# Ledger of designs, part 129: peptides against a protein of PDB entry 6RO1

Target 1, 216 residues: chain A of PDB entry 6RO1
Amino acid sequence: LGKEIEEYIHKPKYCLPFLQPGRLVKVKNEGDDFGWGVVVNFSKKSNVKPNSGELDPLYVVEVLLRCSKESLKNSATEAAKPAKPDEKGEMQVVPVLVHLLSAISSVRLYIPKDLRPVDNRQSVLKSIQEVQKRFPDGIPLLDPIDDMGIQDQGLKKVIQKVEAFEHRMYSHPLHNDPNLETVYTLCEKKAQIAIDIKSAKRELKKARTVLQMDEL

## One batch from the design tools (peptide; made by RFdiffusion4, then SolubleMPNN)

Design b2_p23_3_s2 (from b2_p23_3, 10 letters changed)
Fold by OpenDDE base, seed 1:
Structure b2_p23_3_s2 (fold): chain B 216 residues (1-216), chain A 23 residues (1-23)
Amino acid sequence: as target 1 above (216 residues)
Amino acid sequence: MEEEKEKLKKKIEEYEKEQAKKA
């Protein structure tokens, strides 16, 4: 259910008006969960589909994300990786495809005008952490209907199913079941497995394309 | 490379089985 909502909100036609500097966004790339970052800017890049010659515009958002210090040393050759839970990490401006935004917050932060100094970037991490402390139940999301103006009937049906599930969950005697945390953890694991499989299918497709190029 | 492809195939099959159980 939450993933079905994500499939709407990350579409450029819906999210681009909300990608202003300082907007909190959550970034997930395959198995890499960066958590919450801050929008710096966005750009439209022209892309040409290799098989049709059709222009397929790519939308890239620059997001200030907490990255592992190890990935930053190789930043010229390797994609940035998220900081481990136990490491401090470093805030870096990372170019992200808009479809990798897993959530968009109603919250906007004030960001320094110059993000070149490390201290200015790390000050934004402190601001994110302060917002997280103010919202113990999680950083508030943009409402896809009321805030984002998404009129899709598929989304409305998904929301109704979520609300009906939440109502059933709150009314069910299992709310006191110590297995509820286990069910949440299993749902999160299942969600992660689904992402890992989608990543994996993409890697397999890339590997097949490389093999087809090596057989030519 | 082949071992990673096999681990990947197993993960896909497990996910498809879990999706079929939730349907």
Scores: peptide ipSAE 0.020, ipTM 0.412, DockQ to the pose 0.012
Fold by OpenDDE base, seed 2:
Structure b2_p23_3_s2 (fold): chain B 216 residues (1-216), chain A 23 residues (1-23)
Amino acid sequence: as target 1 above (216 residues)
Amino acid sequence: MEEEKEKLKKKIEEYEKEQAKKA
């Protein structure tokens, strides 16, 4: 279910309007989880499909990511690797294919105009960490429908299934109640309200974070 | 904006109180 949502959100058609500088994004490349980074810019590259000769545009987003220092020594020849959990790492601007974005946040950060100095890049890591502290339940995601405006019926069905699954998960403690149907309808309402509360808490927290960032 | 935050905070608090009464 989460992966099925990712299949929509990482499509250039949907995500490109949201890849503004300062947008928090999560990057995963195969086994390499970089975690949360910050969009610096994006570009469209012309690519030719090797088998068809068709022009397939590659969308590359430059993302400021926490990288291992080991991978940086070989950065001329090797792809950047994520910092180990115990490693401090170093923030680097990494070119990332847009389909490798596993999540897009509703949060945007102010980024330094010049990211060439290490201190400026590391300041962004501090900002990410501060956002993470403010969001202990996780950094808020863009809503695919409400925020991203995705009208795809497939996505709507996936979201409905996710909501129904989350509903079933939250109703799991009630599976032993013999009044299952009435409890199910109450659990549907409770889950919808829990979603609405989570959304409202997210909006409140988003509004609070945006205001606190405008005051900095 | 602060007034909307305060309204939303009150709604959350009311809801949490109603859920605590139903539990």
Scores: peptide ipSAE 0.018, ipTM 0.372, DockQ to the pose 0.022
Fold by OpenDDE base, seed 3:
Structure b2_p23_3_s2 (fold): chain B 216 residues (1-216), chain A 23 residues (1-23)
Amino acid sequence: as target 1 above (216 residues)
Amino acid sequence: MEEEKEKLKKKIEEYEKEQAKKA
């Protein structure tokens, strides 16, 4: 359910107005979870679809993220990697495609004007950690309806299902059932399988389109 | 393409089995 909400929030048409400097955002790229970072700036890139010549605008947000020091040494050829759990890491400005934003916070931070000094970048990490201490239950999210103004009926139905599920889960006498973690894990697995099916259906559709173009 | 179709069919079948267990 939370992942179904994410599929709306990361769409450029909804999130771009909220990608101001200092906005807290969560970044995930496939298996790489960077956690919470801070928006530095936003840019629209012109992209041309290789097969159609159509202009498809790419939206890139520069996000200050905690990166592994190993990935920074290889930064000339390799993508930045998240810091290991036991690693201090280093805050680095990373260009991120907007669809890789897994969450957007209501919180905005003041950022240093000059992010070239390591100490200025690391000061932002201290500010993120201070926000995390203030919100032990997690950094507050933008409300997709009330804050972001998303009018999509599909999203409203997803939220209603989440609220009804949460209400049933917390009102159930077994909400303290040790099986709650099992049910939650099964719900997460189901949500992941549903995403994987949707992705595989899109890939299959693309593969069919390519085959139809090769048969022409 | 056939292998991807078969992988997709298996994922659909797994999803349907998991839905049937939750119904």
Scores: peptide ipSAE 0.019, ipTM 0.408, DockQ to the pose 0.011
Fold by OpenDDE base, seed 4:
Structure b2_p23_3_s2 (fold): chain B 216 residues (1-216), chain A 23 residues (1-23)
Amino acid sequence: as target 1 above (216 residues)
Amino acid sequence: MEEEKEKLKKKIEEYEKEQAKKA
């Protein structure tokens, strides 16, 4: 259910108007959860589909993310990795494909004009942490219908199913029911399986691209 | 390697079909 909503909100036709500088966004790339970051800018890149010659535009958002310092040392060849929970990390501007945005917040932060100084980037992390302290139940999300104006009937049906599920969960007097843990664990497992399938699809696509490059 | 790709493709198609049925 939550993932089905994600499949709508990360579509460029819906999310691009909300990707202004300072917007809080959550970034997840396969197994790498970067958590909350801040939009710096976005760009549309021309991409030509290799088989059809059709223009398939890639949307890249530059997001200020908390990255592992270890991954930054190896940055010449490796993608940025999220900071470990025990690691302070470093805030870096990372180019992210728009479909890797797992959440978009209603909150916008002020960002420094110059993000080249480390202190300016780290000041944004402090601002994110202050927002997280103000919202102990989590950073507020954009409503896909009311805030984002998504009129898709499929999304409305998904939301109705989520609300009906939440109502059933909260109306059940067993807030302590071990079945709740089982349903959460099943939802997390289903979520993890969908991530693993998406990662495996990407690995297959990368392996096909590498094989096509080796055949060239 | 090709057989594992085909198994993974089938699992993906099954998952997409199950998601389409749950939609």
Scores: peptide ipSAE 0.016, ipTM 0.375, DockQ to the pose 0.012

Design b2_p23_3_s3 (from b2_p23_3, 10 letters changed)
Fold by OpenDDE base, seed 1:
Structure b2_p23_3_s3 (fold): chain B 216 residues (1-216), chain A 23 residues (1-23)
Amino acid sequence: as target 1 above (216 residues)
Amino acid sequence: KKKEKEELKEKIKKLEEEQKKKA
């Protein structure tokens, strides 16, 4: 369900109008989840399809992302890698193909005009963290229909299935629809994994505090 | 203590990978 919505949102025809400077976006590249970053700018690049000679425009968005310091040392030769969960990381402007945007927020941040100084880039990370504190249930997303104006019938069917699922969960907890149980079990497993991650992160934080007290 | 912290990091990594598979 969330992935099916993602397949619409990352399409240039829908997302480009919302890629203004300061827009919060999530970036995922294969195995790498950068989390929330901030749009700096976007560009259209001409690409030629190798088999047809047709012009297929590539859209590249420059995004401020929290990168691993290790990947930054090799940034001339290696693709930027996301900061580890326990790493502070460093904010860098990374060119990202638009199809790698996994989410777009309704939130826009003020960004410094000059992003060359590390302190200016790190100030944006503080702003992202402040937004995340204000939204404990997650940074608000653009509505694909109401905000983004996506009229695709496939997306409407996905949303209707989600709404019908939510409505059925509230109205008839006893309907053993195997599809409802599967999606419910997936939602419960997802919620449980999120709780377990939050618990393990709290335990890791406690273990760090104890280690810092024992190393003093 | 260091080992327990590494085990917790590895547990978080496995849970995040599982979360990504179920997403």
Scores: peptide ipSAE 0.056, ipTM 0.736, DockQ to the pose 0.014
Fold by OpenDDE base, seed 5:
Structure b2_p23_3_s3 (fold): chain B 216 residues (1-216), chain A 23 residues (1-23)
Amino acid sequence: as target 1 above (216 residues)
Amino acid sequence: KKKEKEELKEKIKKLEEEQKKKA
């Protein structure tokens, strides 16, 4: 369900109007999750399909992302990699294909006019972290219907299924539908995994604080 | 301590992959 929504929002037809400078976006490339970054600008590149001669426009967005310092040393030849969870990383402007945007936030940040200084780029990371602290349940997303104006009936059906599922979960159905028990069990397992991730992240944060105190 | 931190990272990664499969 969440992945099906992602397949709509990353389409240039829908997302381009919202890729203004300062927009928070989430970037994923295959197994690499960069997390939340900030749009700097976007460009349209003309591409010619080799087999048809048809013009297929490529949309590239420059996104300020937290990158591994190890990958930046080889940045002339290798694609930027996301910062390791324990790494400070460095904020870099990375060219990203628009279809690699996994989420678009309703939040826009003020960005420095000059992103060449490292300190200016790192100030944006502080701003992202402040937004994440304000939204403990996650950074707010653009609504694909109300904010993005997507009229696709396939998307509307996906959203209606999510809403109907949430409504069934909250309405405590008086009727033991055996299909409902399987849905509840999957929901409880999903909620438990979210709790376990949050707990393990807290323990990892504590373990880091203790290691930093033992190294001082 | 360092080993325990790596085990926690692997546990988080595995749980995030499991969350992604159930999403």
Scores: peptide ipSAE 0.054, ipTM 0.734, DockQ to the pose 0.014
Fold by OpenDDE base, seed 2:
Structure b2_p23_3_s3 (fold): chain B 216 residues (1-216), chain A 23 residues (1-23)
Amino acid sequence: as target 1 above (216 residues)
Amino acid sequence: KKKEKEELKEKIKKLEEEQKKKA
């Protein structure tokens, strides 16, 4: 459901009008979750498809993202990596393909005109963190229909199903609707996988710390 | 120790792929 919505919102046809400077966006690249960042600008690049010779425009959004300091040292050779959970990280302007936007917020922040100074970039991180504190249940999203004007009937059906599901979940928390069980089971399985990933990453971190102590 | 770290990395990768399939 959430992923089906993502498949619409990341399309340039729908999202480009909302990629103004200061827009909060969530960026994911494969296994790299950068979390929430701020749009700085976007650009259209001409790309030629290698097989057809057709011009396929690439849309690149520059997003101020919290990156690992390790990835910044190697920035000439390696793609920016997200900051580790326990790492402070550093805010960097990262070129992101528009299809890597996993969410677009209704919130827009004021951004410093000059993002070259580290302090100016870090001030934006403080602003993101303040927004996150104001919205403990999550940063508010653009409505894909009402805000983004997406007329796709597939999306409307997905949203109607989500709303009907949410309404059922809140109105009847105890009803064994078999469709509720499938979505609950999927949500529980997703939640469990997220817990298992987090536990395994914690174990890997512990194992790494023990190895570093044995090498000293 | 090195083997356990690799097994944990593979387990994480497998779980992340499963998360990606179920998302």
Scores: peptide ipSAE 0.056, ipTM 0.738, DockQ to the pose 0.013
Fold by OpenDDE base, seed 3:
Structure b2_p23_3_s3 (fold): chain B 216 residues (1-216), chain A 23 residues (1-23)
Amino acid sequence: as target 1 above (216 residues)
Amino acid sequence: KKKEKEELKEKIKKLEEEQKKKA
């Protein structure tokens, strides 16, 4: 359900009007979760498809992201990597393909005019952290229908199913509806799988770090 | 250690497939 909504909101035809400077966005590239960053600018690039010669527009958004200092040293050859959980990291302007936006916030921040100084970039991180403190349950999202104006019937059906599901969850917290119990059990199992994946990824990361230390 | 890393990758893959089925 939440992933199905993401498949709509990251489409350029829907999200581009909301990618103004200062907009909070969440960036995820495959296994790399950068978390929340701030839009600086976006651009349309012409891409020639190598096999068809057709011009396919690529949309690139410049986003201030919390990057690892290690990735910045290798920035000449490697893409920026997200800061480690234990690392302070450094805010960098990173060009991101628009389809890598996993969330768009209703919140917009003021950004410094000049982002070349590290202190100006780090001030934006402080502002993001302040927003996160104000929203302990998570940074508020744009509503896909009411805020973004998405008219897609597929999305409307997904939202209606989510709302009906949430309404059933909240309206019958104590009713032994066997359907509700099944639904809660599925949600709990889904949440548990997400925890287990996160744990196993942490263990894999630790195992990799230990292997790298044993190979040195 | 290498075996444990591959077992963890396979476990993650299996869990991600299970997560996809429950989506």
Scores: peptide ipSAE 0.053, ipTM 0.732, DockQ to the pose 0.012

Design b2_p23_3_s4 (from b2_p23_3, 9 letters changed)
Fold by OpenDDE base, seed 4:
Structure b2_p23_3_s4 (fold): chain B 216 residues (1-216), chain A 23 residues (1-23)
Amino acid sequence: as target 1 above (216 residues)
Amino acid sequence: MEEEKKKLKEKIKKLEEEQKEKA
């Protein structure tokens, strides 16, 4: 369901009008989740399809993202990587293909005019963190219908299924609807997996700290 | 101790893959 909505919102015909400077966007490239960044600008690049000679325009958005400092040292040959959870990282302007936008926020931030100074880029990270503190349940998303004006009937059917599901969940939170059990069980399993990952990462960190104390 | 770290890393990787499939 969330992935099906993502397939609509990242299409240039829908998202380009909302890619203004200061827009909060979430960037995910394959296995790399950069989390929330800020749009700096976008550009249309002419691309020629190798087999048809047809112009297939590539849309590139420059996004200010929190990157690993290790990836920046190797930046001559490697794509920017997201900062590790325990790493401060560094905010960098990264060119991102528009289809790698996994979410678009209703929130727009003020960005400094000059992003060349590190302090100006890091000030934007502070602003993102302040927004995240204001929205403990997550940064608010653009509504694909009401905010983005997407009229696609496929998307409307997906949203209607989600709303009908949420309405059934809210109206009968304790009723043995086998569909409610499956999605609550999937959401609980997803939440439990997230807890288990966080626990296993903490145990791995403790096991690393104990070894560092035995080597001292 | 290193084998336990390896098992924990493999468990994390498997859980992250399972999280991607359920996402």
Scores: peptide ipSAE 0.056, ipTM 0.720, DockQ to the pose 0.013
Fold by OpenDDE base, seed 3:
Structure b2_p23_3_s4 (fold): chain B 216 residues (1-216), chain A 23 residues (1-23)
Amino acid sequence: as target 1 above (216 residues)
Amino acid sequence: MEEEKKKLKEKIKKLEEEQKEKA
């Protein structure tokens, strides 16, 4: 289920329209699970396949990720490593190949314009943690069918279970901004309405299918 | 069954209106 969805969502033709600045994404590189990070930007790099000379464009997304401080010291020579569960870590902008995105959220954060200060990057971590507290069952995912428009029939069978709409949440450097609570509450209400709409549409579809079976 | 479909359609419509107001 999760891996099958991943094989679709990481395809550039599906995910690129959703890789806007502030989008929550989950990054996993082999054994390294960075968890949830925030998109800063993406770029298309020209690549040439070594064996065919065919242009194979690489897509790189810059993601704010919680990194181990140990890996940051070696960042000139080594890939960033995820922070240990017990480690505080540090938020860093990491260039990530798009195929390493394991999930894309319907949630989009407002990020600081200047991410050079450590405090501005760490404020984004606090915002991610606040989103995680608000969604104890997990951060809402983009629906690959309804949100991403993926027409694949194999995926349609898998996705009959997950429902979410695009939400914008403002991260202000002052966590005590009453506007944050209001924006978060509005985003939660919007998310809940989107879930409720899709749940009700699914129930309606089930009720239609039952009637079609009773009319046969 | 038809009444349940009607209630679900009305619920969807109400939620879509609420979504539009909060958008």
Scores: peptide ipSAE 0.055, ipTM 0.714, DockQ to the pose 0.023
Fold by OpenDDE base, seed 1:
Structure b2_p23_3_s4 (fold): chain B 216 residues (1-216), chain A 23 residues (1-23)
Amino acid sequence: as target 1 above (216 residues)
Amino acid sequence: MEEEKKKLKEKIKKLEEEQKEKA
């Protein structure tokens, strides 16, 4: 369900108008989840399809992402990797293909004019973390219909299925639809995993705070 | 203390992988 919405929002025809400097975006590249970053700029590159000779424009967005320090040392030869959960990481401007955007926020941040200094890039991470604190249920997304103006009937059917599922969840105990139970149990398991991750991260933070007090 | 922190990190990593598989 969330993935089906992602298939619409990452399309250049829909997302490009919203890729202004300071826009919060979520980046995923295969196995690598960078989480939330900030758009710096975007560019259109001409590409030629190898089989037809047709011009297929590639859209590249430069996104300020939290990267591992290890990947930054090898940045001349290796693709940037996301910071580990426990790593501080470093904010780096990474060129990202537009189809790797998994979410686009309604939130825009002020960004420093010069992102060459590490301190300026790290100030943006502090701003992202402050937004995440203000939105405990998650950073607000652009509405694909109301904000992005996506008129695709496939997306409307996905949204109608979500709304019908939410409405059924409130109006009838879902006892008789095995497909609804599987989606509900998947949503509950996903929500429970999110709670468990949040709990475990709080416990890790407490354990880290106690360690910092015992080392003082 | 470091061992508990390591176990908790491994638990978070496993839950994040499970979250990714169920996403």
Scores: peptide ipSAE 0.057, ipTM 0.726, DockQ to the pose 0.014
Fold by OpenDDE base, seed 2:
Structure b2_p23_3_s4 (fold): chain B 216 residues (1-216), chain A 23 residues (1-23)
Amino acid sequence: as target 1 above (216 residues)
Amino acid sequence: MEEEKKKLKEKIKKLEEEQKEKA
Protein backbone atom coordinates (compact mmCIF):
# COMPACT_ATOMS: atom_id res chain seq x y z
CA LEU B 1 0.00 0.00 0.00
CA GLY B 2 2.60 2.64 0.95
CA LYS B 3 4.82 1.33 -1.86
CA GLU B 4 1.94 1.56 -4.31
CA ILE B 5 1.53 5.24 -3.46
CA GLU B 6 5.29 5.73 -3.95
CA GLU B 7 4.93 4.36 -7.49
CA TYR B 8 2.77 7.37 -8.30
CA ILE B 9 4.46 10.15 -6.37
CA HIS B 10 7.97 9.50 -7.74
CA LYS B 11 6.77 9.74 -11.36
CA PRO B 12 8.21 12.90 -12.97
CA LYS B 13 4.76 13.80 -14.32
CA TYR B 14 3.51 14.25 -10.76
CA CYS B 15 6.48 15.15 -8.58
CA LEU B 16 8.50 17.61 -10.73
CA PRO B 17 6.28 20.63 -9.93
CA PHE B 18 7.00 20.02 -6.23
CA LEU B 19 10.79 19.61 -6.53
CA GLN B 20 11.51 23.25 -5.81
CA PRO B 21 14.61 24.30 -3.87
CA GLY B 22 14.13 23.72 -0.16
CA ARG B 23 11.53 20.92 -0.50
CA LEU B 24 12.08 18.14 2.02
CA VAL B 25 12.34 14.74 0.34
CA LYS B 26 13.22 11.27 1.55
CA VAL B 27 15.77 9.38 -0.52
CA LYS B 28 16.23 5.63 -0.63
CA ASN B 29 18.55 3.84 -3.03
CA GLU B 30 18.18 0.06 -2.75
CA GLY B 31 19.45 -0.75 0.76
CA ASP B 32 20.74 2.78 1.36
CA ASP B 33 18.26 4.93 3.29
CA PHE B 34 19.52 8.51 3.35
CA GLY B 35 16.46 9.67 5.25
CA TRP B 36 15.27 13.24 4.82
CA GLY B 37 17.17 15.65 2.63
CA VAL B 38 16.50 18.96 0.92
CA VAL B 39 16.06 19.59 -2.79
CA VAL B 40 18.66 21.97 -4.20
CA ASN B 41 17.61 21.80 -7.85
CA PHE B 42 16.50 19.38 -10.57
CA SER B 43 17.61 18.76 -14.12
CA LYS B 44 16.44 16.80 -17.13
CA LYS B 45 19.11 14.70 -18.82
CA SER B 46 18.65 13.17 -22.22
CA ASN B 47 19.19 9.44 -22.08
CA VAL B 48 18.93 6.83 -24.81
CA LYS B 49 17.45 3.48 -23.81
CA PRO B 50 20.12 0.88 -24.59
CA ASN B 51 17.64 -1.67 -25.99
CA SER B 52 15.27 0.52 -28.04
CA GLY B 53 17.36 3.54 -28.99
CA GLU B 54 14.42 5.62 -27.74
CA LEU B 55 15.08 8.87 -25.92
CA ASP B 56 14.14 8.30 -22.29
CA PRO B 57 14.65 11.50 -20.32
CA LEU B 58 16.31 10.97 -16.97
CA TYR B 59 15.24 13.34 -14.27
CA VAL B 60 17.96 14.05 -11.72
CA VAL B 61 17.31 15.97 -8.54
CA GLU B 62 20.21 17.35 -6.58
CA VAL B 63 19.43 16.64 -2.94
CA LEU B 64 21.38 17.76 0.08
CA LEU B 65 21.76 14.49 2.00
CA ARG B 66 23.57 13.37 5.14
CA CYS B 67 26.41 11.21 3.85
CA SER B 68 29.05 9.10 5.56
CA LYS B 69 32.49 10.68 5.70
CA GLU B 70 34.00 7.39 4.50
CA SER B 71 32.07 7.56 1.21
CA LEU B 72 33.18 11.16 0.67
CA LYS B 73 36.88 10.25 0.65
CA ASN B 74 36.25 8.10 -2.43
CA SER B 75 33.60 10.45 -3.88
CA ALA B 76 35.37 10.70 -7.22
CA THR B 77 34.67 7.03 -8.00
CA GLU B 78 32.05 5.80 -5.49
CA ALA B 79 28.43 6.69 -4.92
CA ALA B 80 27.70 8.59 -1.73
CA LYS B 81 26.55 6.40 1.17
CA PRO B 82 24.17 7.42 3.96
CA ALA B 83 25.64 8.32 7.32
CA LYS B 84 25.47 5.61 9.97
CA PRO B 85 22.92 6.27 12.75
CA ASP B 86 25.72 6.95 15.25
CA GLU B 87 27.75 9.00 12.77
CA LYS B 88 27.50 12.77 12.52
CA GLY B 89 27.98 12.52 8.78
CA GLU B 90 28.35 15.40 6.37
CA MET B 91 25.71 17.10 4.26
CA GLN B 92 26.52 16.73 0.56
CA VAL B 93 24.68 17.62 -2.61
CA VAL B 94 23.96 14.25 -4.21
CA PRO B 95 22.49 13.75 -7.68
CA VAL B 96 19.49 11.45 -7.23
CA LEU B 97 17.25 9.90 -9.85
CA VAL B 98 13.71 11.12 -9.22
CA HIS B 99 12.33 7.58 -8.89
CA LEU B 100 14.53 7.13 -5.78
CA LEU B 101 12.42 9.67 -3.90
CA SER B 102 10.47 7.60 -1.38
CA ALA B 103 8.62 10.58 0.11
CA ILE B 104 7.95 14.24 -0.58
CA SER B 105 7.12 16.60 2.27
CA SER B 106 4.75 19.53 2.31
CA VAL B 107 7.56 21.40 4.10
CA ARG B 108 9.97 23.63 2.23
CA LEU B 109 13.03 25.05 3.98
CA TYR B 110 15.02 28.13 3.23
CA ILE B 111 18.44 27.04 2.02
CA PRO B 112 21.64 29.09 1.89
CA LYS B 113 22.35 30.59 -1.54
CA ASP B 114 25.88 29.18 -1.45
CA LEU B 115 26.12 25.51 -0.47
CA ARG B 116 29.88 25.27 -1.18
CA PRO B 117 30.86 26.03 2.45
CA VAL B 118 30.50 23.01 4.76
CA ASP B 119 28.95 25.22 7.45
CA ASN B 120 26.16 26.29 5.10
CA ARG B 121 25.39 22.65 4.27
CA GLN B 122 25.49 21.64 7.94
CA SER B 123 23.12 24.50 8.80
CA VAL B 124 20.53 22.77 6.60
CA LEU B 125 20.95 19.58 8.64
CA LYS B 126 20.17 21.60 11.77
CA SER B 127 17.05 22.92 10.04
CA ILE B 128 15.95 19.37 9.09
CA GLN B 129 16.52 18.21 12.67
CA GLU B 130 14.50 21.16 13.96
CA VAL B 131 11.62 20.22 11.63
CA GLN B 132 11.84 16.61 12.85
CA LYS B 133 11.62 17.83 16.46
CA ARG B 134 8.53 19.89 15.59
CA PHE B 135 6.91 16.83 14.00
CA PRO B 136 7.44 13.92 16.45
CA ASP B 137 4.90 11.81 14.50
CA GLY B 138 6.98 12.33 11.35
CA ILE B 139 7.52 15.05 8.79
CA PRO B 140 4.23 15.86 7.01
CA LEU B 141 3.84 14.40 3.53
CA LEU B 142 2.33 15.95 0.45
CA ASP B 143 -1.11 14.58 -0.17
CA PRO B 144 -1.05 12.89 -3.60
CA ILE B 145 -4.60 14.04 -4.39
CA ASP B 146 -5.10 17.28 -2.49
CA ASP B 147 -1.56 18.70 -2.68
CA MET B 148 -0.14 17.03 -5.82
CA GLY B 149 -3.39 17.04 -7.80
CA ILE B 150 -2.97 13.43 -9.01
CA GLN B 151 -6.22 12.46 -10.72
CA ASP B 152 -5.19 8.88 -11.50
CA GLN B 153 -8.04 6.48 -10.77
CA GLY B 154 -5.52 3.79 -9.86
CA LEU B 155 -4.13 5.99 -7.10
CA LYS B 156 -7.64 6.87 -5.91
CA LYS B 157 -8.39 3.14 -5.69
CA VAL B 158 -5.12 2.53 -3.81
CA ILE B 159 -5.94 5.32 -1.35
CA GLN B 160 -9.46 3.94 -0.95
CA LYS B 161 -7.94 0.52 -0.26
CA VAL B 162 -5.49 2.03 2.24
CA GLU B 163 -8.35 3.83 3.93
CA ALA B 164 -10.43 0.65 3.88
CA PHE B 165 -7.45 -1.29 5.25
CA GLU B 166 -6.89 1.30 7.97
CA HIS B 167 -10.61 0.93 8.66
CA ARG B 168 -10.16 -2.85 8.89
CA MET B 169 -7.11 -2.48 11.15
CA TYR B 170 -9.09 -0.28 13.51
CA SER B 171 -12.03 -2.70 13.24
CA HIS B 172 -9.88 -5.80 13.92
CA PRO B 173 -10.59 -5.77 17.68
CA LEU B 174 -14.31 -5.99 16.84
CA HIS B 175 -14.22 -9.02 14.50
CA ASN B 176 -15.65 -11.30 17.22
CA ASP B 177 -18.87 -9.32 17.76
CA PRO B 178 -21.94 -11.19 16.41
CA ASN B 179 -23.73 -7.92 15.56
CA LEU B 180 -21.57 -7.55 12.44
CA GLU B 181 -23.69 -4.96 10.60
CA THR B 182 -24.01 -2.59 13.55
CA VAL B 183 -20.35 -3.13 14.35
CA TYR B 184 -19.35 -2.50 10.72
CA THR B 185 -21.27 0.78 10.58
CA LEU B 186 -19.79 1.76 13.94
CA CYS B 187 -16.31 0.75 12.76
CA GLU B 188 -16.76 2.75 9.56
CA LYS B 189 -17.84 5.74 11.64
CA LYS B 190 -14.89 5.27 14.04
CA ALA B 191 -12.48 4.95 11.16
CA GLN B 192 -13.94 8.00 9.42
CA ILE B 193 -13.49 9.96 12.66
CA ALA B 194 -9.88 8.72 12.87
CA ILE B 195 -9.29 9.92 9.28
CA ASP B 196 -10.94 13.27 10.05
CA ILE B 197 -8.76 13.68 13.16
CA LYS B 198 -5.65 12.80 11.14
CA SER B 199 -6.65 15.25 8.39
CA ALA B 200 -7.46 18.05 10.85
CA LYS B 201 -4.16 17.45 12.71
CA ARG B 202 -2.34 17.60 9.37
CA GLU B 203 -4.06 20.86 8.47
CA LEU B 204 -3.16 22.27 11.89
CA LYS B 205 0.46 21.19 11.42
CA LYS B 206 0.53 22.77 7.93
CA ALA B 207 -0.94 26.00 9.30
CA ARG B 208 1.74 26.03 12.02
CA THR B 209 4.64 25.33 9.64
CA VAL B 210 3.69 28.03 7.14
CA LEU B 211 3.61 30.58 9.96
CA GLN B 212 6.91 29.49 11.50
CA MET B 213 8.63 29.63 8.13
CA ASP B 214 7.36 33.13 7.44
CA GLU B 215 8.81 34.20 10.81
CA LEU B 216 12.32 32.86 9.98
CA MET A 1 -4.51 32.82 11.24
CA GLU A 2 -4.69 32.38 15.04
CA GLU A 3 -8.48 32.05 14.71
CA GLU A 4 -8.12 29.32 12.08
CA LYS A 5 -5.74 27.40 14.36
CA LYS A 6 -8.24 27.79 17.19
CA LYS A 7 -11.08 26.49 14.99
CA LEU A 8 -8.94 23.51 13.92
CA LYS A 9 -8.03 22.74 17.55
CA GLU A 10 -11.68 22.90 18.57
CA LYS A 11 -12.62 20.64 15.63
CA ILE A 12 -9.92 18.13 16.64
CA LYS A 13 -11.07 18.21 20.26
CA LYS A 14 -14.69 17.61 19.22
CA LEU A 15 -13.68 14.72 16.95
CA GLU A 16 -11.50 13.19 19.70
CA GLU A 17 -14.42 13.41 22.13
CA GLU A 18 -16.70 11.80 19.54
CA GLN A 19 -14.08 9.10 19.00
CA LYS A 20 -13.94 8.48 22.76
CA GLU A 21 -17.74 8.25 23.04
CA LYS A 22 -17.89 5.69 20.22
CA ALA A 23 -15.02 3.58 21.54
Scores: peptide ipSAE 0.054, ipTM 0.709, DockQ to the pose 0.022

